# Peptides against a protein of PDB entry 5ZKO: the designs that were tried, part 8

Target 1, 44 residues: chain A of PDB entry 5ZKO
Amino acid sequence: SASNPRKFSEKIALQKQRQAEETAAFEEVMMDIGSTRLQAQKLR

## One batch from the design tools (peptide; made by RFdiffusion4, then SolubleMPNN)

Design b1_p9_6_s1 (from b1_p9_6, 9 letters changed)
Fold by OpenDDE base, seed 5:
Structure b1_p9_6_s1 (fold): chain B 44 residues (1-44), chain C 44 residues (1-44), chain A 9 residues (1-9)
Amino acid sequence: as target 1 above (44 residues)
Amino acid sequence: as target 1 above (44 residues)
Amino acid sequence: SSSEEKAKQ
């Protein structure tokens, strides 16, 4: 039975991309929180 | 202006949950590939 | 840490 190494590599790559996207989303959240903090400090 | 620290913590928690879910999905992919490899070895 | 404080609120 032919293994589908290409399909496996593709599946791994897709999941790694999803992980990277979630990391980017987390970084965006942290940046937004950081900017809000900075704004609050400026208003003091 | 009232900060929304609860909303920030909630947002962070949600993103961390999403990261964990993507990690679990990756582990499932790797398990599936591993099982396929084991099956292929058994058939040799 | 400010992050720890926000996590507790």
Scores: peptide ipSAE 0.063, ipTM 0.672, DockQ to the pose 0.000
Fold by OpenDDE base, seed 4:
Structure b1_p9_6_s1 (fold): chain B 44 residues (1-44), chain C 44 residues (1-44), chain A 9 residues (1-9)
Amino acid sequence: as target 1 above (44 residues)
Amino acid sequence: as target 1 above (44 residues)
Amino acid sequence: SSSEEKAKQ
């Protein structure tokens, strides 16, 4: 049925959203590390 | 303290693992779609 | 961690 293509597109969209969210979370981790390093440099 | 670099490396490793898991999940979605399409073609 | 809390949802 024609409903399958739409369901698949929704499944793909959801998974792409999850990948984007994990990328954003990684960027946040790297930003936190960067800020911590900058603070440590200020204390030296 | 020297513990911070290790904690950061662990945080990075964990986040990279999550990204890899989401990639694998996406590949599984695409495989499922591909198999469904192949089955639909066999029924035609 | 905020990421750990999101993993529980």
Scores: peptide ipSAE 0.111, ipTM 0.698, DockQ to the pose 0.000
Fold by OpenDDE base, seed 1:
Structure b1_p9_6_s1 (fold): chain B 44 residues (1-44), chain C 44 residues (1-44), chain A 9 residues (1-9)
Amino acid sequence: as target 1 above (44 residues)
Amino acid sequence: as target 1 above (44 residues)
Amino acid sequence: SSSEEKAKQ
């Protein structure tokens, strides 16, 4: 049906958004680790 | 503390798992779209 | 990929 292309495009867009959010969450984890390492050095 | 490296490695591993799961979900979306296209062709 | 193998079923 003519509505299928729109629904599919929406599904793709939403899934790409989720992938981007997971990438951002990963980067936050890496920044947190870096912060912890830097803080530990300051306390020595 | 000595436990921090283990906790960090776990956090990284879990986040990488989530990224892989989102990739798999995206691939499923693309397969579903392909399936729908193929089915629509058969009904013509 | 594993997804490509599933597509063959």
Scores: peptide ipSAE 0.099, ipTM 0.697, DockQ to the pose 0.000
Fold by OpenDDE base, seed 2:
Structure b1_p9_6_s1 (fold): chain B 44 residues (1-44), chain C 44 residues (1-44), chain A 9 residues (1-9)
Amino acid sequence: as target 1 above (44 residues)
Amino acid sequence: as target 1 above (44 residues)
Amino acid sequence: SSSEEKAKQ
């Protein structure tokens, strides 16, 4: 019951960090795909 | 090198799913916080 | 929980 407000802010912050990490992971995947496409283009 | 286009689409889809899951987890945290606040209000 | 506990969150 008595979850500290500090614990709530911590939970929010941690969850926002996880969202940011997943965004970064998505961007990395897109870069890898882009690089693969560029490599294929260069080899042509 | 020869990663199948299908594998790229799969990687993108999986990463988008992870982003959605983290969004859902954030919403759950916010609901829990809201519920805790509501409980505190009711007990007053 | 006291207002202080809320501020510490």
Scores: peptide ipSAE 0.046, ipTM 0.665, DockQ to the pose 0.000; fails the geometry check

Design b1_p9_6_s2 (from b1_p9_6, 7 letters changed)
Fold by OpenDDE base, seed 5:
Structure b1_p9_6_s2 (fold): chain B 44 residues (1-44), chain C 44 residues (1-44), chain A 9 residues (1-9)
Amino acid sequence: as target 1 above (44 residues)
Amino acid sequence: as target 1 above (44 residues)
Amino acid sequence: SSSARKAAE
């Protein structure tokens, strides 16, 4: 039974993409919190 | 308008959990590939 | 909020 190296590489690439997407989502959350804090300071 | 620090901390915790879940999924993929390679070597 | 990304620029 032939090892499907292409299928393994595709699975690895997909999981690395998911990790990058979750990192980007975290950075977006932190930017939103930072912006909210800056706005709250400006309105004091 | 009150800063909702509890909602921000909850959002951060949720995103950190998602990052950990995607890391665990990646490790599972790598273990599966490693096991498949080991089996293929044993069957030669 | 999708608008927060442009407000930081």
Scores: peptide ipSAE 0.133, ipTM 0.686, DockQ to the pose 0.000
Fold by OpenDDE base, seed 1:
Structure b1_p9_6_s2 (fold): chain B 44 residues (1-44), chain C 44 residues (1-44), chain A 9 residues (1-9)
Amino acid sequence: as target 1 above (44 residues)
Amino acid sequence: as target 1 above (44 residues)
Amino acid sequence: SSSARKAAE
């Protein structure tokens, strides 16, 4: 069916969005770690 | 607290796992597309 | 968390 290419492109796009969201979540984790380390240094 | 490094390492590990799972899901999508294309050729 | 983002500022 001619609709298959559209369905596949949509599926790819949605999956790439999820990958980007997980990358952003990882960056947030690393930011939190960096901030916590800096705060710990200030309290010393 | 001395527990912070362990908690951060756990958080990083879990996030890396999620990234790997999303990569695997993307690979599955691409495999399905390839298989569907091959099947369509066989039916012609 | 939203608080962690503000703390990093």
Scores: peptide ipSAE 0.130, ipTM 0.684, DockQ to the pose 0.000
Fold by OpenDDE base, seed 3:
Formats: structure tokens, C-alpha cells, sequence
Structure b1_p9_6_s2 (fold): chain B 44 residues (1-44), chain C 44 residues (1-44), chain A 9 residues (1-9)
């Protein structure tokens, strides 16, 4: 059925979105660590 | 405190695990699509 | 968030 390509593309797009969200969450963790380190340096 | 580096490393490791899980889920989606296409070709 | 990124700069 012509609907199968759409369903596959939707599944791919949703999974890529989830990957991007986890990448963003990782970047947030790294920023938090980096900012904490910078704050510690400013207090020295 | 000496515990902060461990907490940061744990947070990084857990987030990297989540990224790997989402990558594996994407690969599974692509395999499913690929196998479906191969099956359709065999039926022709 | 974009605001958190800006605050960290």
C-alpha cells in the first residue's frame, strides 16, 4: 500500500527526533558540568 | 567534595548509554524497513 | 534551554 512509505518515513523521523533530544540532554549535562567548573575557578 | 567527579562521570555515562540505546532503536527500525523491502522483492 | 545556554556564557 502507498501508506507504507509514509509510515516508514514517520517512524524514521520520530526516532531521529529522539536521538536529537538525547543529544540535547547530553549537551545540557556537559554545560552544567562546565559551568560548575568555571564557577569553582572564579571562587579561587 | 571528592564525590562530585564521580557524580559527574556517572551522569555522563548514563546519558551516553541513553544515546546508544536510541541509536540501537534507530538501527532496528532501519533493519525492519530493509527486511520488509527484501521480502517484497522475493514475492515479485 | 536557550536561556540556560545564554546564562552560561
Amino acid sequence: as target 1 above (44 residues)
Amino acid sequence: as target 1 above (44 residues)
Amino acid sequence: SSSARKAAE
Scores: peptide ipSAE 0.127, ipTM 0.686, DockQ to the pose 0.000
Fold by OpenDDE base, seed 4:
Structure b1_p9_6_s2 (fold): chain B 44 residues (1-44), chain C 44 residues (1-44), chain A 9 residues (1-9)
Amino acid sequence: as target 1 above (44 residues)
Amino acid sequence: as target 1 above (44 residues)
Amino acid sequence: SSSARKAAE
C-alpha cells in the first residue's frame, strides 16, 4: 500500500518530462521556421 | 517557395496537438491518482 | 528536416 505514492510520483515525473520534451520540440520547430525566414530574407 | 508557409503551419499544428495530447495524458494520470485515493478512502 | 538545425549557423 505504501508503495503507491512512489509509483504515482514517478508517473507524474515521467509525464511532466514528456510535456517538457514536447515544448522543446515545438520551440525547435519555431526556431527552424525563424531560421528559414531569415534565410529567405538574405536571398531577396 | 510559396508552399513553405503551409508546411510550417501544418508542422506547428501537429506539434500543438502533441502538446495538448501530453497535457491530456497528464490530466488522466492525475485523475487516476485521485480516483485511487478516493477508493482507498472508501475502503478504510 | 534535420538539416535545418545546422543551417542556423
Scores: peptide ipSAE 0.130, ipTM 0.682, DockQ to the pose 0.000

Design b1_p9_6_s3 (from b1_p9_6, 8 letters changed)
Fold by OpenDDE base, seed 2:
Structure b1_p9_6_s3 (fold): chain B 44 residues (1-44), chain C 44 residues (1-44), chain A 9 residues (1-9)
Amino acid sequence: as target 1 above (44 residues)
Amino acid sequence: as target 1 above (44 residues)
Amino acid sequence: SSSAERAAA
């Protein structure tokens, strides 16, 4: 029975990519909030 | 202009949840691979 | 650094 190491590596790589994408999405949210706050400060 | 702190907090919380879910999904992948490897070892 | 490439408004 083949261990399918390539398929395992692909599966792992895909999940690592998803983790990175969710981290990037979090950073985007924080940037949006930061920008909103900065805009509010500039308008004071 | 309202800062909408509640909406910001909800947005942050949601993204943190998504990060946790992707981490859990990664762990599941690793468990599946580990189980497959263990099965292969038992059959040797 | 990737963080330094982010521009603020």
Scores: peptide ipSAE 0.144, ipTM 0.688, DockQ to the pose 0.000
Fold by OpenDDE base, seed 4:
Structure b1_p9_6_s3 (fold): chain B 44 residues (1-44), chain C 44 residues (1-44), chain A 9 residues (1-9)
Amino acid sequence: as target 1 above (44 residues)
Amino acid sequence: as target 1 above (44 residues)
Amino acid sequence: SSSAERAAA
């Protein structure tokens, strides 16, 4: 049974992409919270 | 407009949970690859 | 991670 290094590397790459997307989503959440705070400051 | 620190903290917590789940999924992928390699070695 | 430029709030 041949090793499937290409398929393994693809699987790793896809999973790392998912991790990066979740990191980006987290950063977006933090920016939204920051923006909300800034807006609240501007309205005071 | 009141700050919603509880809702913000919940949003952060949920997103961090998602990141942790993706990390666990990555680790599982790596374990599966390792197990496949070990099985291949045993069958040789 | 590469820093992405984002619009200011």
Scores: peptide ipSAE 0.157, ipTM 0.690, DockQ to the pose 0.000
Fold by OpenDDE base, seed 1:
Structure b1_p9_6_s3 (fold): chain B 44 residues (1-44), chain C 44 residues (1-44), chain A 9 residues (1-9)
Amino acid sequence: as target 1 above (44 residues)
Amino acid sequence: as target 1 above (44 residues)
Amino acid sequence: SSSAERAAA
């Protein structure tokens, strides 16, 4: 029941990492859309 | 191989939802820290 | 920059 500051700091760091991973996944989706659109335009 | 705009829009929406969920999880961690600290201060 | 490397792919 004592506040464990090390455990809290670790939990914050891990959660920030997850947010960064989801941002990277979003950027990957946007690149996939851009690539697919460019390919479709080239084949017309 | 044809660009399916509906599938891309759905993928973007789902990825934005995941980002929002990770933000909410971060806020939950911060509230847990705040609550624990307040409780520890009250018991001193 | 990770963004510049991504644009080159």
Scores: peptide ipSAE 0.145, ipTM 0.689, DockQ to the pose 0.000
Fold by OpenDDE base, seed 3:
Structure b1_p9_6_s3 (fold): chain B 44 residues (1-44), chain C 44 residues (1-44), chain A 9 residues (1-9)
Amino acid sequence: as target 1 above (44 residues)
Amino acid sequence: as target 1 above (44 residues)
Amino acid sequence: SSSAERAAA
């Protein structure tokens, strides 16, 4: 049976995409923190 | 209104956990590739 | 860098 190198590469690509999406979600949280801090400064 | 530092820290922790889980999933895929290659070698 | 784009938003 073929080792299905294409299927492995597709699965790797999918997991790398998911990692990138979770990184983006983390960055969004950090941006939210920064924005909240900036807003708090403007209210002082 | 309080900046909810605890809520931010909890959200950060959650996102870091998700990143770790996706890294583990990637490592599982790579282990599957390695195991498949080893099996193919045994069949030769 | 992606960091610079995010800082500009």
Scores: peptide ipSAE 0.153, ipTM 0.692, DockQ to the pose 0.000

Design b1_p9_7_s1 (from b1_p9_7, 8 letters changed)
Fold by OpenDDE base, seed 1:
Structure b1_p9_7_s1 (fold): chain B 44 residues (1-44), chain C 44 residues (1-44), chain A 9 residues (1-9)
Amino acid sequence: as target 1 above (44 residues)
Amino acid sequence: as target 1 above (44 residues)
Amino acid sequence: SSSAEEAAK
């Protein structure tokens, strides 16, 4: 069926949002690890 | 509690896998758009 | 369009 440019742009936008959310989740994991390591060093 | 290096490494690995999966899904979307555009041009 | 919505779940 016809190329629906609106549907393609929407699909791209949604997928870019999902990539950004997974990047943010990765950054949160790294921050949690950094915080935990710093706390562990302080308690030693 | 003790820094569990094994738990941190596992959490990082799982999150990196999720990022790779979302990247692959984005590439698939772009391939589908490219294919659809080429097909539409051929049918004109 | 339906196939791309299933791959994301």
Scores: peptide ipSAE 0.099, ipTM 0.697, DockQ to the pose 0.000
Fold by OpenDDE base, seed 4:
Order: C-alpha cells, then structure tokens, then sequence
Structure b1_p9_7_s1 (fold): chain B 44 residues (1-44), chain C 44 residues (1-44), chain A 9 residues (1-9)
C-alpha cells in the first residue's frame, strides 16, 4: 500500500536515532574515563 | 586503583557492542525493506 | 514490522 514508504521512513528514522543515542552514550563513557584520569593526575 | 583500567575497558567494550547491535538492527531494517520491495515487484 | 521493535529490547 502507498503508506508503506512512510512506515519504512519512520522505521529508518527510529533506528538512526537509536544509533545516535548509543554513540552519545559511548562519548559520555569516554568523557567520564577522561575526567577520572584528569582527577587522578590532579591528586598526584 | 590498578583495577580502574580494566573496568573502563569493560565499559568501553559493552558500549561498542551496543553500537554494533544497533548497526546490525539498522541493516536488518534495510534488508526487510529491500525484501518487501522485491516481493512487491515479483507480484506485479 | 513488529519483529524489529522486539529485537532491540
């Protein structure tokens, strides 16, 4: 049906959003690790 | 403590796994869309 | 289409 392309586009958009959220979560982990390292350096 | 690097590496690995899983899910969505299009073409 | 929503949980 003609509505299939819209549903597909919505599914693609949702999955791309999820990928972006996981990328952001990864970046947050890396920042936390970096901050921890910086704090450890300051305490030495 | 010396165990921090191991915990960080584990956290990084888990987050990279999640990114890979979301990529795989996206690829699956695209394959399903492609298969649906192919099926529609065969039925015409 | 329901299968893609379940696989991501």
Amino acid sequence: as target 1 above (44 residues)
Amino acid sequence: as target 1 above (44 residues)
Amino acid sequence: SSSAEEAAK
Scores: peptide ipSAE 0.109, ipTM 0.696, DockQ to the pose 0.000
Fold by OpenDDE base, seed 3:
Structure b1_p9_7_s1 (fold): chain B 44 residues (1-44), chain C 44 residues (1-44), chain A 9 residues (1-9)
Amino acid sequence: as target 1 above (44 residues)
Amino acid sequence: as target 1 above (44 residues)
Amino acid sequence: SSSAEEAAK
């Protein structure tokens, strides 16, 4: 079939969404590290 | 449990790997678009 | 510390 710009744009959008989700997951891990450090600080 | 820097570092590394994989998938989609355009050009 | 094992998608 001919170039399907709609299908390509949809695929691109989905991959960008997945990248954003993985970035959010990374930020969550970093937040957990920060929170754990803060909790440890409060106990000192 | 206490701060487990090894476990956190492992989680961070895994999330960074996943981000890289999603970037590669995005680049693959863009390559497919480029290849499709090149093929269309050759047929003109 | 709850080990974060369930990573998002």
Scores: peptide ipSAE 0.110, ipTM 0.703, DockQ to the pose 0.000; fails the geometry check
Fold by OpenDDE base, seed 5:
Structure b1_p9_7_s1 (fold): chain B 44 residues (1-44), chain C 44 residues (1-44), chain A 9 residues (1-9)
Amino acid sequence: as target 1 above (44 residues)
Amino acid sequence: as target 1 above (44 residues)
Amino acid sequence: SSSAEEAAK
């Protein structure tokens, strides 16, 4: 059916968005670690 | 505190696992599209 | 989605 390609494209777009969100969450964790390390160095 | 590095490493591992799961989900969608294309070609 | 499940059959 002609609607199948559209539904697949929407599913691909959704999965790409989820990958981007998990990448952003990982970068946030790394930023928090970096900030903690910087604070620990300032306290020494 | 000495426990902070352990908590951060666990959070990093969790986020890496989530990225791997979303990659696997994307690959599954692409496999389904590939299978649909193959079936459409066989029906021609 | 039901469409992706149909395509896998």
Scores: peptide ipSAE 0.084, ipTM 0.679, DockQ to the pose 0.000

Design b1_p9_7_s2 (from b1_p9_7, 4 letters changed)
Fold by OpenDDE base, seed 3:
Structure b1_p9_7_s2 (fold): chain B 44 residues (1-44), chain C 44 residues (1-44), chain A 9 residues (1-9)
Amino acid sequence: as target 1 above (44 residues)
Amino acid sequence: as target 1 above (44 residues)
Amino acid sequence: SSSEKEREE
């Protein structure tokens, strides 16, 4: 199929990249939440 | 309220879902590779 | 797909 990398190594690399990106996105969300919580505490 | 813990919880849940989906996709890739290897061995 | 080749890395 046209959407699949021809080499298995490329497929694996792509999936690992996606996993890393989702991890980074999660960490960003957690940072935003943490920052918001700290701000709320400082304003109290 | 500005901190909207409900929204944050939802964002976290969504990111965890995405991480799980990417893990499943990786496992599927590995299964396909493994199956191909077995098929090649059987034809040998 | 038979088009997907496993090559040694």
Scores: peptide ipSAE 0.148, ipTM 0.704, DockQ to the pose 0.000
Fold by OpenDDE base, seed 1:
Structure b1_p9_7_s2 (fold): chain B 44 residues (1-44), chain C 44 residues (1-44), chain A 9 residues (1-9)
Amino acid sequence: as target 1 above (44 residues)
Amino acid sequence: as target 1 above (44 residues)
Amino acid sequence: SSSEKEREE
């Protein structure tokens, strides 16, 4: 079948967005861990 | 509240897995594009 | 919060 360049580019863009979102989610997890540790230290 | 290291480590592991999955998905998209291009060339 | 962390897992 004929290639659909626009559709492929859209698919690529979507996947890149998802990768960025998962990276952001990872960073959020790490920030949460860090904040928890700080809180624990303050309460100790 | 008390820190739950095991839960945090599990969360980290999960996020790392998700990042890997999104990378794999991206690679699959690129492979699909490549295969489509090859097929188009064969049919041309 | 510890509760938030447990809920997210």
Scores: peptide ipSAE 0.119, ipTM 0.704, DockQ to the pose 0.000; fails the geometry check
Fold by OpenDDE base, seed 5:
Structure b1_p9_7_s2 (fold): chain B 44 residues (1-44), chain C 44 residues (1-44), chain A 9 residues (1-9)
Amino acid sequence: as target 1 above (44 residues)
Amino acid sequence: as target 1 above (44 residues)
Amino acid sequence: SSSEKEREE
């Protein structure tokens, strides 16, 4: 299908990028949680 | 709030699932590439 | 998919 990367190397690279993006999203979640906890502690 | 820990745990779990899904997608790509290569070799 | 051209990397 035209939606699939024509080159396997491109397909692999794109999928590796997606993995990295999901890792970054996880790190963002953890930072938000950490920040929220830190703020809550300061407000006590 | 007492609900925050549960919400955070859910957020973490969902993000971990996304990471696993992207890993599975990568593995699928590699399997497809491997299969294609194997088939091409057999046709030679 | 036949459009996934196997190119030996």
Scores: peptide ipSAE 0.154, ipTM 0.704, DockQ to the pose 0.000
Fold by OpenDDE base, seed 2:
Structure b1_p9_7_s2 (fold): chain B 44 residues (1-44), chain C 44 residues (1-44), chain A 9 residues (1-9)
Amino acid sequence: as target 1 above (44 residues)
Amino acid sequence: as target 1 above (44 residues)
Amino acid sequence: SSSEKEREE
Protein backbone atom coordinates (compact mmCIF):
# COMPACT_ATOMS: atom_id res chain seq x y z
CA SER B 1 0.00 0.00 0.00
CA ALA B 2 1.34 3.42 -1.00
CA SER B 3 3.05 5.39 1.75
CA ASN B 4 0.97 8.50 2.32
CA PRO B 5 3.66 10.96 3.36
CA ARG B 6 1.12 13.77 3.29
CA LYS B 7 -1.08 11.91 5.75
CA PHE B 8 1.84 11.22 8.05
CA SER B 9 3.01 14.80 7.85
CA GLU B 10 -0.49 15.92 8.76
CA LYS B 11 -0.57 13.56 11.73
CA ILE B 12 2.81 14.82 12.92
CA ALA B 13 1.74 18.43 12.54
CA LEU B 14 -1.46 17.84 14.50
CA GLN B 15 0.40 16.05 17.26
CA LYS B 16 2.93 18.85 17.54
CA GLN B 17 0.07 21.31 17.73
CA ARG B 18 -1.39 19.33 20.62
CA GLN B 19 1.94 19.45 22.41
CA ALA B 20 2.05 23.20 21.95
CA GLU B 21 -1.49 23.52 23.30
CA GLU B 22 -0.55 21.56 26.40
CA THR B 23 2.45 23.83 26.88
CA ALA B 24 0.20 26.86 26.61
CA ALA B 25 -2.20 25.34 29.13
CA PHE B 26 0.67 24.77 31.52
CA GLU B 27 1.81 28.36 31.13
CA GLU B 28 -1.73 29.49 31.90
CA VAL B 29 -1.67 27.48 35.13
CA MET B 30 1.65 29.02 36.08
CA MET B 31 0.38 32.51 35.31
CA ASP B 32 -2.63 31.86 37.51
CA ILE B 33 -0.37 30.80 40.35
CA GLY B 34 1.83 33.82 39.75
CA SER B 35 -1.09 36.20 39.79
CA THR B 36 -2.33 34.67 43.02
CA ARG B 37 1.08 35.20 44.58
CA LEU B 38 1.18 38.78 43.40
CA GLN B 39 -2.27 39.42 44.82
CA ALA B 40 -1.19 37.98 48.14
CA GLN B 41 1.84 40.25 48.15
CA LYS B 42 -0.24 43.30 47.29
CA LEU B 43 -2.58 42.75 50.22
CA ARG B 44 0.22 42.40 52.75
CA SER C 1 -8.95 33.79 49.71
CA ALA C 2 -6.38 31.36 51.12
CA SER C 3 -3.70 30.31 48.66
CA ASN C 4 -4.23 26.59 48.19
CA PRO C 5 -0.67 25.45 47.48
CA ARG C 6 -1.82 21.84 47.52
CA LYS C 7 -4.40 22.59 44.85
CA PHE C 8 -1.83 24.37 42.72
CA SER C 9 0.67 21.56 43.08
CA GLU C 10 -2.01 19.11 42.02
CA LYS C 11 -2.90 21.24 39.01
CA ILE C 12 0.74 21.48 37.99
CA ALA C 13 1.24 17.74 38.38
CA LEU C 14 -1.81 16.97 36.26
CA GLN C 15 -0.71 19.37 33.56
CA LYS C 16 2.76 17.87 33.46
CA GLN C 17 1.16 14.46 33.14
CA ARG C 18 -0.80 15.70 30.12
CA GLN C 19 2.38 16.95 28.52
CA ALA C 20 3.98 13.56 29.05
CA GLU C 21 0.97 11.83 27.52
CA GLU C 22 1.16 14.04 24.45
CA THR C 23 4.84 13.22 24.13
CA ALA C 24 4.03 9.52 24.31
CA ALA C 25 1.34 9.94 21.67
CA PHE C 26 3.83 11.68 19.41
CA GLU C 27 6.33 8.88 19.88
CA GLU C 28 3.61 6.40 18.93
CA VAL C 29 2.98 8.30 15.70
CA MET C 30 6.68 8.29 14.91
CA MET C 31 6.93 4.57 15.64
CA ASP C 32 4.03 3.93 13.29
CA ILE C 33 5.75 5.90 10.55
CA GLY C 34 8.98 4.07 11.24
CA SER C 35 7.32 0.67 11.07
CA THR C 36 5.73 1.60 7.75
CA ARG C 37 9.10 2.60 6.38
CA LEU C 38 10.63 -0.65 7.56
CA GLN C 39 7.85 -2.64 5.94
CA ALA C 40 8.35 -0.80 2.68
CA GLN C 41 12.05 -1.59 2.81
CA LYS C 42 11.41 -5.25 3.55
CA LEU C 43 9.24 -5.70 0.47
CA ARG C 44 11.63 -4.14 -1.48
CA SER A 1 -0.94 -1.70 5.01
CA SER A 2 -1.51 1.70 3.37
CA SER A 3 -5.23 1.52 4.15
CA GLU A 4 -4.69 0.95 7.88
CA LYS A 5 -2.49 4.02 8.11
CA GLU A 6 -5.10 6.29 6.60
CA ARG A 7 -7.66 5.19 9.19
CA GLU A 8 -5.40 5.75 12.19
CA GLU A 9 -4.68 9.28 11.02
Scores: peptide ipSAE 0.145, ipTM 0.707, DockQ to the pose 0.000; fails the geometry check

Design b1_p9_7_s3 (from b1_p9_7, 8 letters changed)
Fold by OpenDDE base, seed 3:
Structure b1_p9_7_s3 (fold): chain B 44 residues (1-44), chain C 44 residues (1-44), chain A 9 residues (1-9)
Amino acid sequence: as target 1 above (44 residues)
Amino acid sequence: as target 1 above (44 residues)
Amino acid sequence: SSSRRRERE
């Protein structure tokens, strides 16, 4: 039925959103690590 | 402290795992779509 | 299958 293509497109969009969110979370982790390193550098 | 680098590495590993899992989920969605299309093709 | 019609977010 014509509803299936729309539902599939929605699923794809949701999965792409989740991938983007996990990428953002990864970038946040890396930023926190970078900030910690910078702080440690300043304290030396 | 020496514990911080290890904890950060663990966080990075977990985030990379999550990204891989979301990629696998995306691939599953695409496979399901492909299977549906193939079935529809056979029924014509 | 029809069980995949709704995706839980």
Scores: peptide ipSAE 0.201, ipTM 0.673, DockQ to the pose 0.000
Fold by OpenDDE base, seed 1:
Structure b1_p9_7_s3 (fold): chain B 44 residues (1-44), chain C 44 residues (1-44), chain A 9 residues (1-9)
Amino acid sequence: as target 1 above (44 residues)
Amino acid sequence: as target 1 above (44 residues)
Amino acid sequence: SSSRRRERE
């Protein structure tokens, strides 16, 4: 059997991308929460 | 306006769960790659 | 997983 290192590397890269995207999504959630809090304070 | 902290906390928790799941998925990918390599070696 | 590309070595 011949190995297919490109497939493995692609799989790793894709999964790393997903991790990064989920991190970014988390940060966005936190920003939204923070912004909401700030807005609420301004409206008081 | 009243805040809804439970909704925020839920959102955070869900996003953290997603991050953890993506991490686990990455680890699984790496295990599969490792196992494949081991199997290939045994078959040589 | 269907969400991941198949591999072979």
Scores: peptide ipSAE 0.207, ipTM 0.676, DockQ to the pose 0.000; fails the geometry check
Fold by OpenDDE base, seed 4:
Structure b1_p9_7_s3 (fold): chain B 44 residues (1-44), chain C 44 residues (1-44), chain A 9 residues (1-9)
Amino acid sequence: as target 1 above (44 residues)
Amino acid sequence: as target 1 above (44 residues)
Amino acid sequence: SSSRRRERE
């Protein structure tokens, strides 16, 4: 069915979005750590 | 607190794991598509 | 639910 290509493309797009979201989540973690380190240095 | 580095490292590790899992999920999608295409070709 | 454990800054 011609419906398969559309469903596949949607599935691919969804997974690529998830990958991007997990990357963003990682970046957020790293920013939080960076900020915490900066704050800790200020308190020293 | 010395507990912060450990918590941060754990958080980083968890996010890296999630990234890897999403990559694996993408690869699975692509394999499914590939297999479907192969099957469709056999049916032609 | 992507429960990310809150790190309190």
Scores: peptide ipSAE 0.159, ipTM 0.675, DockQ to the pose 0.000
Fold by OpenDDE base, seed 5:
Structure b1_p9_7_s3 (fold): chain B 44 residues (1-44), chain C 44 residues (1-44), chain A 9 residues (1-9)
Amino acid sequence: as target 1 above (44 residues)
Amino acid sequence: as target 1 above (44 residues)
Amino acid sequence: SSSRRRERE
């Protein structure tokens, strides 16, 4: 049907969003680790 | 504690896995779209 | 051609 191109674009957009969200989650993990390391230095 | 480096590495590994899984899901979407296009050509 | 349904999150 004629709606397929729009549905496909939506599917692509959703998957690109998921990729970006997982990248953000990874960056948050790295920030948490970095902050923990910095705090450990302050307490020494 | 001494276990922190291992726990951090596990967290990093999990997030890297999620990034890879979302990339694979994106590739699957593209394959499905490509296959649909090819099928549409065959039916013309 | 079969239309794709919206994927459920």
Scores: peptide ipSAE 0.210, ipTM 0.668, DockQ to the pose 0.000

